# Ledger of designs, part 122: peptides against a protein of PDB entry 3NZW

Target 1, 212 residues: chain A of PDB entry 3NZW
Amino acid sequence: TTTLAFRFQGGIIVAVDSRATAGNWVASQTVKKVIEINPFLLGTMAGGAADCQFWETWLGSQCRLHELREKERISVAAASKILSNLVYQYKGAGLSMGTMICGYTRKEGPTIYYVDSDGTRLKGDIFCVGSGQTFAYGVLDSNYKWDLSVEDALYLGKRSILAAAHRDAYSGGSVNLYHVTEDGWIYHGNHDVGELFWKVKEEEGSFNNVIG
Target 2, 222 residues: chain B of PDB entry 3NZW
Amino acid sequence: QFNPYGDNGGTILGIAGEDFAVLAGDTRNITDYSINSRYEPKVFDCGDNIVMSANGFAADGDALVKRFKNSVKWYHFDHNDKKLSINSAARNIQHLLYGKRFFPYYVHTIIAGLDEDGKGAVYSFDPVGSYEREQCRAGGAAASLIMPFLDNQVNFKNQYEPGTNGKVKKPLKYLSVEEVIKLVRDSFTSATERHIQVGDGLEILIVTKDGVRKEFYELKRD

## One batch from the design tools (peptide; made by RFdiffusion4, then SolubleMPNN)

Design b2_p19_1_s4 (from b2_p19_1, 16 letters changed)
Fold by OpenDDE base, seed 3:
Structure b2_p19_1_s4 (fold): chain B 212 residues (1-212), chain C 222 residues (1-222), chain A 19 residues (1-19)
Amino acid sequence: as target 1 above (212 residues)
Amino acid sequence: as target 2 above (222 residues)
Amino acid sequence: MVASFTGAFAVTKVPGMYE
């Protein structure tokens, strides 16, 4: 798995691969590793597929309950804290989760929290999470700046996942791409890695370790 | 050491068509190398036009299917006999599976039916309840033998239009029920030849808007 | 064996978490 999220002047970019594995077996190439919690809030999945899918869906329910009770959208901080508190209750039980909670509220603006099953909760501007995270960081860190255009930021997110998909055997399938703004998240498509790779290679003159 | 799990072998396969879905399974039940039964069905009509199979440890599979059937019953009680949609069924099954997250059902679960638009639907689950909707899925002992075949023949993976130098993929299209049945039969006959835990009989449940139909075919009894 | 079966779980592999 490779998931990433980063803040920039235009909001948040979220990009994830779609491969699931069981050992050496590719279980799926089409996993949805972004949970759309509400129109302004996303969760990403890394680790145990069931753990992430179940509890982030549960989180969505909790977020909705918050909205109903408080008559306002839940903050990203609060949403991430709910999840963090939950996994902390299960500490030692064997949950496997590496998640990012990404969203926008008027109070917070664009916000990213990292939450994992070890009990870590971190606020930050840039996170890559998964077995391919270091590969993604290599590309992302090299090209990141706050003042990226939306177009460039989207491309950078996509390109970073592609790099990870190329080098990490446990990442691949496709890139799902999101842009989060004050108006909510926007889905920017599913990009098959096989097709994307050759396109990028041709356009950039990159990936020269692979002969066409 | 406490080891509550067995493995009863077998293989299951789901394929979604445009306005139908199929869920198939062999009827062999085995422990290690000993055949317990040559006819033990593992694909079930659960009502509301939903068919289900949970393949792996048969005791766990049966338990899960029973629980789901009960869930369907209670859904009707609580919601004025409303039909349980396939997507809601999938969510329910997730909760059944994840409810035993720390002592999982030793099964690969597949359900098939029609979505609310009348389109064929197949959902597959891991032992602890992660799920996704797919066009096809193989589960069980010979899943590794069948799934690549389905990738190629249902999803047309690695197939390209002739004369395009591999630049144009074969377009996706729905298969007819006849084509799907052929693929299912070929899958199981092939799997039977190469896997000792698959064989004896093939039961196919076909879901359409008109209900669930069953077909049976003999497999090698080796 | 429970341990072997857990290997059959679908995993979005994370060898290491972000520290």
Scores: peptide ipSAE 0.053, ipTM 0.772, DockQ to the pose 0.094
Fold by OpenDDE base, seed 2:
Structure b2_p19_1_s4 (fold): chain B 212 residues (1-212), chain C 222 residues (1-222), chain A 19 residues (1-19)
Amino acid sequence: as target 1 above (212 residues)
Amino acid sequence: as target 2 above (222 residues)
Amino acid sequence: MVASFTGAFAVTKVPGMYE
C-alpha cells in the first residue's frame, strides 16, 4: 500500500493506490483506500483492510452523530482523536491501522492527522503511509512546495503514488486522487497504473529503467 | 497441538451480470485427504434474492450463514418486512465477521444478488469483514487458479483489440447468463483437474429479478 | 494458530505493523 496526503496553498491532495494483498497473493486491484466520511473529511487506509474499513466507517458514524448533536461539523482534530482513542483502547490486541484523517473546517482550515494502531496521532503537512511510503516520499519531497498550483499538486500526488507502485510490489492497481478544499473534497478520478505508467513515461521521458 | 480451525476445501465463484448474478460452488467437502461428502452444498439462498457462501472451515461457514439468515429474519420483523438490500446485507455480514475479529471465522465469504437498480452485484469478504463489491470473485482452495482466469474472461484483462499494437483495450461488456454459466463450468472443471479439494459436483445459483434458480452439474469424482 | 491466520487477511502493508 501507498497512501499520501499533503497540504499546499490550494488545500490538501490525497492520493492512494488500490492494491490489497494477502501474502504474495494480490487479493484485489480495486480496493477503495479512501473513505469519504463527509463532504469535508476523508480517511485513508493502510494496514489491515478490515480494521481500517470497519473502524473508519465507525468513525464516520461518530462524526455524523457529532454533527447531529452539536449541529456543527466535527473538527479534524476531534475526528482523528476519536479514532486515536479507539485504537489506543485496542493497543496490544493486534489491530493494524495506518490512517490519515484529512479535512477542512472553518476553525482549522485544511488539516491532516496521521493515526496508527500504536496510538500515534500526529498533525502534519505531509504524510506518506504504507509499504511504498519511502518511494512516494522520494518523489513527493523532491518536488513539493507550498505554492504548487492545484494542477501541479494533483499531478505530484498521482506521480508519487505511481513511483511507489512501480517499485513496491505491494502497491499498484490504480491511483485514486482527491483534492480537499474549503468547499469539500473533489474526486479526481481513478487512474489505472498500467495505463498511467506509459503515459507518464512518454510525457516525462521518465522511468528509463523500463524500455518501452 | 490444538488447532481450532479445520479446512474443508472447496471453491466458490461469483460473477455479476447486467441484470443477474451468479454464485457457484463445488459440493466436495474434505478433511485433509479424505472426502467427507461428495454433495454438501455450500451456496445458499438466504431470502430477499440474496445468495451466500462462506467457504473454508465449514463449521464456521455454516455458522455465519445461519447467523445471516437469522439477521434477515429479524430485519423483516423489525422493519415491516422490508426487503434487505444487497449493500445492507454486505454491511451486516461485515459486522458479523468483525464481531469475531479476534477469533475469526475461517472463511472467504461471497454474496450475490441485485442492487437497488436491478444490476447484478457480487460482494466478497475476507475472514474479518473487509468487503468489496466486484464484478467477479473466486474464493476457496482453487481461487488462485480461477481468479486470474476471471480477470481475463470477465474483466478482459490483458486483452487488446487486434491490430492496435496493444494500445486499445478490449472494451468491457456484460456477459449473458449463458456465457457466465459457461465460464463458471469451465472454471470448475479446470480447477477440479488441478486441485484435489475441488470436485464431485457444481451447484450454481442464478439470481434474477424473478428469483433464484439453481443448476447442478457433475464434476470429476476422483 | 490465530496469529498465523492473519496471513489470510487482506492487507495494505505497512512496515512494522502486524498483518
Scores: peptide ipSAE 0.053, ipTM 0.779, DockQ to the pose 0.108
Fold by OpenDDE base, seed 4:
Structure b2_p19_1_s4 (fold): chain B 212 residues (1-212), chain C 222 residues (1-222), chain A 19 residues (1-19)
Amino acid sequence: as target 1 above (212 residues)
Amino acid sequence: as target 2 above (222 residues)
Amino acid sequence: MVASFTGAFAVTKVPGMYE
């Protein structure tokens, strides 16, 4: 798995691969590793697919309850804290979760929290999470700037996942790409890694370790 | 050390068409190398045009299917006999599976039916309740033998238009019920040849807007 | 038992975690 999220002048980019594995078996190439919690919040999944899918869906319910009770959208901080508190209650039980909660509220601005099953909750500007995270960081860190255009930021997210998919056997399938703004998240498509790789290679002159 | 789980073998397969869905399973039940039964159905009509199979440890599979059937019953009681949609069924099954997260049902679960738009739907589950809607899925003992075949024949993976030098993929299209049945039969006959835990009989449940029908075919009894 | 089951679960791998 490779998931990433980063803040920039235009909001948040979220990009993830779509491969799930069971040992050496490719269980799926089409897993949705971004869970749309609500129109304004995204959760990413790494680790146990069921753990992430179940609890982030549960989180969505909790967020909705918050909105009903408080008559306002939940903050990213509060949403991530709910999840963090939940997983902390299960600490040691064997949950496997590496998640990012991403959103844009008026009071917070673009916000990313990392939450994992060890009880860690971190706010930050850039996170890559998964077995391919180091590969993604290599590309992302080398090209990241706060002042990226939306187009460039989207490409950078996509390109970083592609790099990870290329080097990490546990990452691949496709890239799902999201842009998060104050108005909510926007889905920017599913990009098959096989097709994307050759396109990028041709256009950039990159990936020269592979001869087409 | 004592292992609370068994493995009863078998294989299941779901394929969604445009306006139908198919869920198939062999009828062999086995423990280790001993055939317990040559005809033990493992694909069930659960009502509301939903078919279900939970393949792996048969005791767990049966328990899960029974629980789901009960869920359907109670759903009707609580919601004035409203039809349970396939997507809601999938969510419910997730909760059934994840409810035993720390002592899981040792099964691969597939359900098939029609979505609310009348399109074929197949949902697959891991033992603890992660689920995905897919056009096709194989589960069980011979899943590793069948799934790549389905990738190629249902989703047309690695197929290209002739004369394009691999530049144009074969376009995706829905398969007819006849084509799907052929693929299912070929899948199971092939799997039976190479896996000892698959064989004896093939039961296919076909879901359409008109309901569920069943077909049965003999497999090798070796 | 747990080890045998982990191979049956769909996993999106995280570094340092055994699945």
Scores: peptide ipSAE 0.054, ipTM 0.768, DockQ to the pose 0.109
Fold by OpenDDE base, seed 1:
Structure b2_p19_1_s4 (fold): chain B 212 residues (1-212), chain C 222 residues (1-222), chain A 19 residues (1-19)
Amino acid sequence: as target 1 above (212 residues)
Amino acid sequence: as target 2 above (222 residues)
Amino acid sequence: MVASFTGAFAVTKVPGMYE
């Protein structure tokens, strides 16, 4: 798995691969590793697929309850805290989760929290999470700037996941790409890694380690 | 060392068509190398045009299916006999599975039916409740043998248009029910040849707007 | 087997995390 999210002048980019594995078995190439919690909040999944899918869906319900109760959309901080508190209660039980909660509220602006099953909760500008995270960081860190255009930011997110998919055997399938703004998230498509790889290679002249 | 789980082998396969879906399973029930039964159906009509199979440890599978059937019943009671949609069924099954997250059902679960638009739908679950809607999925003992075949024949993976130098993929299209049945039969006959835990009989449940139809085919009994 | 069964879970890999 490779997931990433980063803040920039235009909001948040979220990009993830879509491969799931069970040992050496590729269980799926089409897993949705971004959970659309609500129109304004995204969760990413790494680790146990069921753990992430179940609890982030649960989180969505909690967020909805908050809205109904408080007559206001939940903050990213609060949403991530709910999840963090939940997984902390299960500390030692064997949950496997590496998640990012991403959203844009008027109060907070563009906000990303990292939450994992070890109890860690971090606010930050850039996170890559998964077995391919180091590969993604290599590309992302090298090209990241706050002042990226939306177009460039989207490409950078996509390109970083592609790099990870190329090097990490546990990452691949496709890239799912999101842009989060104050108006909510926008889905920017599913990009098959096979097709994307050749396109990028041709356009950039990159991936010269591969002949073709 | 105490092991609460058994493995009863078998294989199941789901494929979604345009306006139909199929869920198939062999009828062999086995423990290790000993055949317990040559005809033990493992694919079930659960009502509301939903078919289900939970393959692996048969005791767990049967329990899960029973719980789901009961869930369907109660859904009708609570919601004025409203039909349970396939997507809602999938969510329900996730909760059934994840409810035993720390003592899981040792099963690979697949359900098949029609979505609310009348399109074929197949949902697959891991033992603890992660689920995905897919066009096809194999589960069970010979899943590793069949799934790559389905990738190639249902989703046309690694197939390209002739004369395009591998640059144009074969276009995706729905398969007819006849084509799907052929694929299912070929899958199971092939799996039977290479896996001792698959064989004896093949039962296919076909879901259409008109209901659930069952077909049965003999498999090798070796 | 229980140990083998845990390997049947679908996982999105994260280094150091339980599978």
Scores: peptide ipSAE 0.039, ipTM 0.757, DockQ to the pose 0.104; fails the geometry check

Design b2_p19_2_s1 (from b2_p19_2, 5 letters changed)
Fold by OpenDDE base, seed 5:
Structure b2_p19_2_s1 (fold): chain B 212 residues (1-212), chain C 222 residues (1-222), chain A 19 residues (1-19)
Amino acid sequence: as target 1 above (212 residues)
Amino acid sequence: as target 2 above (222 residues)
Amino acid sequence: SFAEKVEKLAEEMRKLDLS
């Protein structure tokens, strides 16, 4: 798995691969590793598929309950704290989760929190999470600027996941791409890695370690 | 070594069509190298046009299916006999599986039916309740033998339009019920040839708007 | 431990990873 999220002048970019594995077995190439919690809030999934899917869905329910009770959208800080508190209750039980909670509220603006099953909760501007995270960081860190255009930021997110998919055997399938703004998240499509790789190689003249 | 689970072998397979879905399973039940039964069905009509199979440890599978059937019953009680949708069924099964997150049901679960638009739907689950809607899924002992075949024949992986120098993929399209049944039969006959835990009989449940139909075919009994 | 044994067996049953 490779997931990433970063803040920039235009909001938040979220990009993830779609491969699920069981050991050496590729179980699926089409897994949705982003949960759309509400129109303004996303969660990413890395680690145990069931743990992430179950608890982030649960988180969505908690966020909705908050909205009903408080008559306003939950903050990204509060949403991430709910999840963090939950996984902390299970500390030592064997949950496996590496998640990013990404969203926008009027109070906070664009916000990213990293939450994992070890109990870590971090606010930040850039996170890559999963077995391919270091590959993604290599591309992302080399090209990241706060002042990226939306177009360039989207491409950078997509390109970073592609790099990870290329080098990490546990990442692949496709890139799911999101842009989070003050008006909510926008889905920017599913990009098959097989097609994307050759396109990028041709356009950039990159991936010269592969002949084709 | 400590092992609270058995493994009763077998294989299951789901394929979604445009306005139908199929869930199939062999009828062999085995422990180690001993055949317990040559006809032990493992695909079940659970009501509300939902078919279900949980393949692996049969005791766990039966327990899970029973619990789901009870869930369907309770859903009717709570919602004035409203039909349980396939997506809601999937969510319910996730909760059943994840409820035993730390002592999982030792099964690979697949359900099939029609979505609320009348389109064929197949959902697959891991032992602890992660699930995904897919066009096809093989589970059980011979899943690794069958799934690549389904990738090629259902999802048309690695197939290209003739004369395009591999530049144009074969377009995705729904298969007819006859085509799906053929694929299922070919899958299981092939699996039976290469896996000792698969054989004896093949039971196929076909879900359409008119209900659930069952078909049975003999497999090798070696 | 029991939990560890169960987890290992669950892995053998192909619990899905988003590793």
Scores: peptide ipSAE 0.346, ipTM 0.854, DockQ to the pose 0.046; fails the geometry check
Fold by OpenDDE base, seed 1:
Structure b2_p19_2_s1 (fold): chain B 212 residues (1-212), chain C 222 residues (1-222), chain A 19 residues (1-19)
Amino acid sequence: as target 1 above (212 residues)
Amino acid sequence: as target 2 above (222 residues)
Amino acid sequence: SFAEKVEKLAEEMRKLDLS
């Protein structure tokens, strides 16, 4: 798995691969590793598929309850804290989760929290999470700047996942791409890694370790 | 070593069509190298046009299916006999599976039916409740043999339009019920040849807007 | 432990990883 999220002048980019594995077996190439909690809030999934899917869906319900009770959308900080508190209750039980809670509120602006099953909760501007995270960081860190255009930021997110999919055997399938703004998240499509690879190689002259 | 689970073998397969879905399973039940039964159905009509199979340890599978059937019953009681949608059924099954997260049902679960738009739907679950809607899924003993075949024949993976130098993929299209049944039969026939835990009989449940139909075919008994 | 054995068996049954 490779998931990433980063803040920039235009909001937040979220990009993830779509491969699920069971050992050496590729179980699926089409897994949705982003949960759309509400129109302004996303969660990413890495680790145990069921743990992430179950508890992030549960988180969505908690966020909705908050909205109903308080007549206001939940903050990204509070949403991530709910999840963090939950996994902490299960500490030592064997949950496996590496998640990013990404969203926008008027109070916070664009915000990213990393939450994992070890109890870590971090606010930050850039996170890559999963077995392919180091490959993604290699591309992302090399090209990141706050002043990226939306177009360049989207491409950078997509390109970083592609790099990870190329090098990490546990990442692949497709890239799902999101842009989070003050108006909510926007889905920017599913990009097959195979097709994307050859396109990028041709256009950039990159991936020269592969003969086309 | 202590093992709380048994393994009763078998294989299941779901394929979604445009306005139908199928869920098929062999009828062999085995323990180790001993055939317990040559006809033990493992694909069930659960009501509300939903068919379900949980393949692996039969005791766990049966328990899970029974719990789901009860869930359907209670859903009707609580919601004035409202039909349970396939997506809601999937969510419910996730909760059943994840409720035993730390002592999982030793099964691979697949359900099939029609979505609320009348389109064929197949959902597959891992033992602890992660699920995904797909066009096709094989589960059980011979899943690793069948799934690549389905990738090629249902999703047309690695197929290209002739004369395009491999640059244009074969377009996706829905298969007819006859084509799907043929694929299912071919899959299980092939699997039976290469896997000792698959054989004897093939039961196929076909879900359409008119309800659930069952078909049965003999498999090799060796 | 029992828990470890169960987890291992679940993996053998192809519990899905998003590793």
Scores: peptide ipSAE 0.334, ipTM 0.853, DockQ to the pose 0.045
Fold by OpenDDE base, seed 2:
Structure b2_p19_2_s1 (fold): chain B 212 residues (1-212), chain C 222 residues (1-222), chain A 19 residues (1-19)
Amino acid sequence: as target 1 above (212 residues)
Amino acid sequence: as target 2 above (222 residues)
Amino acid sequence: SFAEKVEKLAEEMRKLDLS
């Protein structure tokens, strides 16, 4: 798995691959590793598929309850804290989760929290999470600037996942791409890694380690 | 030393069509190298046009299916006999599976039916309740043999238009029920030849807007 | 422990990983 999120002048880019594995078996190439919690809040999934899917869905319910009770959208800080507190209660029980809670509220602006099953909760501007994270960082860190255009930022997110998919055996399938703005998240499509690879290779003249 | 799980073998397969869905399973039940039964159905009509199979440890599978069937009954009771949608069924099954997260049901679960738009739907689950809607899924002993075949024949993976030098993919299209049944039969026939835990009989449940029908085919008994 | 053994067995049954 490779998931990433980063803040820039235009909001947040979220990009994830779609491969699920069971050992050496590629179980699926089409897994949705982003949960759309609400129109302004996303969660990413890495680690145990069931742990992430179950608890992030649960988180969605908690966020909705908050909205109903408080008559306002939950903050990204609060949403991430709910999840963090939950997984901390299960510390040592064997949950496996590496998640990013990404969203926009008026008081916080664009915000990213990293939450994992070890109880770590971090606020930050750039996170890559998963077995392919170092490959993604290689591309992302090399090209990241706060002042990226939306177009360039979207491409950078997509390109970083592609790099990880190329080098990490546990990442692949497709890239799901999101842009989070003050008006909410925008889905920017599903990009098949195979097609994307050849397109990028041709356009950039990159990936010259591949002869084809 | 202590193993709370058994492995009763078998294989299951789901394929979604445009306005139908198929869930199939062999009828062999095995322990180690001994055939317990040559006809032990593992694909079930659970009502509300939902068919279900939980393949792996049969005791766990049966328990899960029973719990889901009960869940359907309770759903009707609580919601004035409202039909349970396939997506809601999937969510319910996730909760059943994840409820035993730390002592999981030792099964690969697949359900099939029609979505709320009348389109074929197949949902597959891992042992602890992660689930995904897919066009096709094989589970069980011979899943590794069948799934690549389904990738090729249902999703047309690695197929290209002739004369395009591999640059134009074969377009996706829905298969007819007859085509799907043929693929299922071919899959299980092939699996039976190569895997000792698959054989004896093939039971196919076909879900359409008109309900669930069953077909049975003999497989090799060796 | 028993829990660890069960987890290992569950993994053998192809619990899905997003890692």
Scores: peptide ipSAE 0.362, ipTM 0.872, DockQ to the pose 0.047
Fold by OpenDDE base, seed 4:
Structure b2_p19_2_s1 (fold): chain B 212 residues (1-212), chain C 222 residues (1-222), chain A 19 residues (1-19)
Amino acid sequence: as target 1 above (212 residues)
Amino acid sequence: as target 2 above (222 residues)
Amino acid sequence: SFAEKVEKLAEEMRKLDLS
């Protein structure tokens, strides 16, 4: 798995691959590793598929309950804290989760929290999470600037996942791409890695380690 | 060595069509190298036009299916006999599976039916409740043999339009019920030849707007 | 432990990973 999220002048970019594995077996190439919690809040999934899917869906329910009780959207900080508190209660039980909670509220602006099953909760501007994270960081860090245009930021997110998919055997399938703004998240499509690879190679003149 | 699980073998397969879905399973039940039964159905009509199979350890599979059937009954009681949708069924099954997260049901679960728009739907589950809606899924002993075949024949992976020099993919297209049944039969006959845990009989449940239809075919009895 | 044994067996059933 490779997931990433970063803040920039235009909001937040979230990009993830779609491969699920069981050992050496590619179980699926079409897994949705982003949960749309509400129109302004996203969660990413890495680790155990069931752990992430179950508890992030549960988180969605908790966020909805908050909205109903408080008559306002939950903050990104509070949402991430709910999840963090939950996984901390299971610390040592064997949950496997590496998630990013990304969203926008009026009081916080665009915000990213990293939460994992070890009990870590971090606020930050750039995170890559999963077995392919180092490959994604290699591309992302080399090209990241706060002042990226939305178009360039979207491409950078997509391109970083592509790099990880190329080098990490546990990442692949497709890139799911999101842009989070003050008006909510916008889905920017599913990009098949196979097609994307050849397109990028041709347009950039990159991936010269591959003949063809 | 202590093992709380058994393995009863078998294989299951789901394929979604445009306005139908198919869930199929062989009828062989085996322990180690001994055939326990040549006809032990493992695909079930659970009501509300939902068919279900949980393949692996048969005791766990049966328990899970029974729990789901009970869930359907309770849903009717609580919601004035409202039909349980396939997506809600999937969520329910996730909770059943994840409820035993630390002592999982030793099964691969597939359900099939129609979504709320009347389109064929197949959902597959891992042992602890992660699930995904897919056009097709094989589970069980011969899943590794069948799934690549389905990738090619249902999703047209690695197929290209003739004369395009591999530049244009074969377009996705729904298969007819006849085509799907043929693929299912070919999948199981092939699997039976190469896997000892698959054989004897093939039971296919076809879900349409008119209900669930069942078909049976003989497989190799070796 | 029993829990560890169960988890190992569950892994053999190919619990899906998003690693």
Scores: peptide ipSAE 0.256, ipTM 0.849, DockQ to the pose 0.046

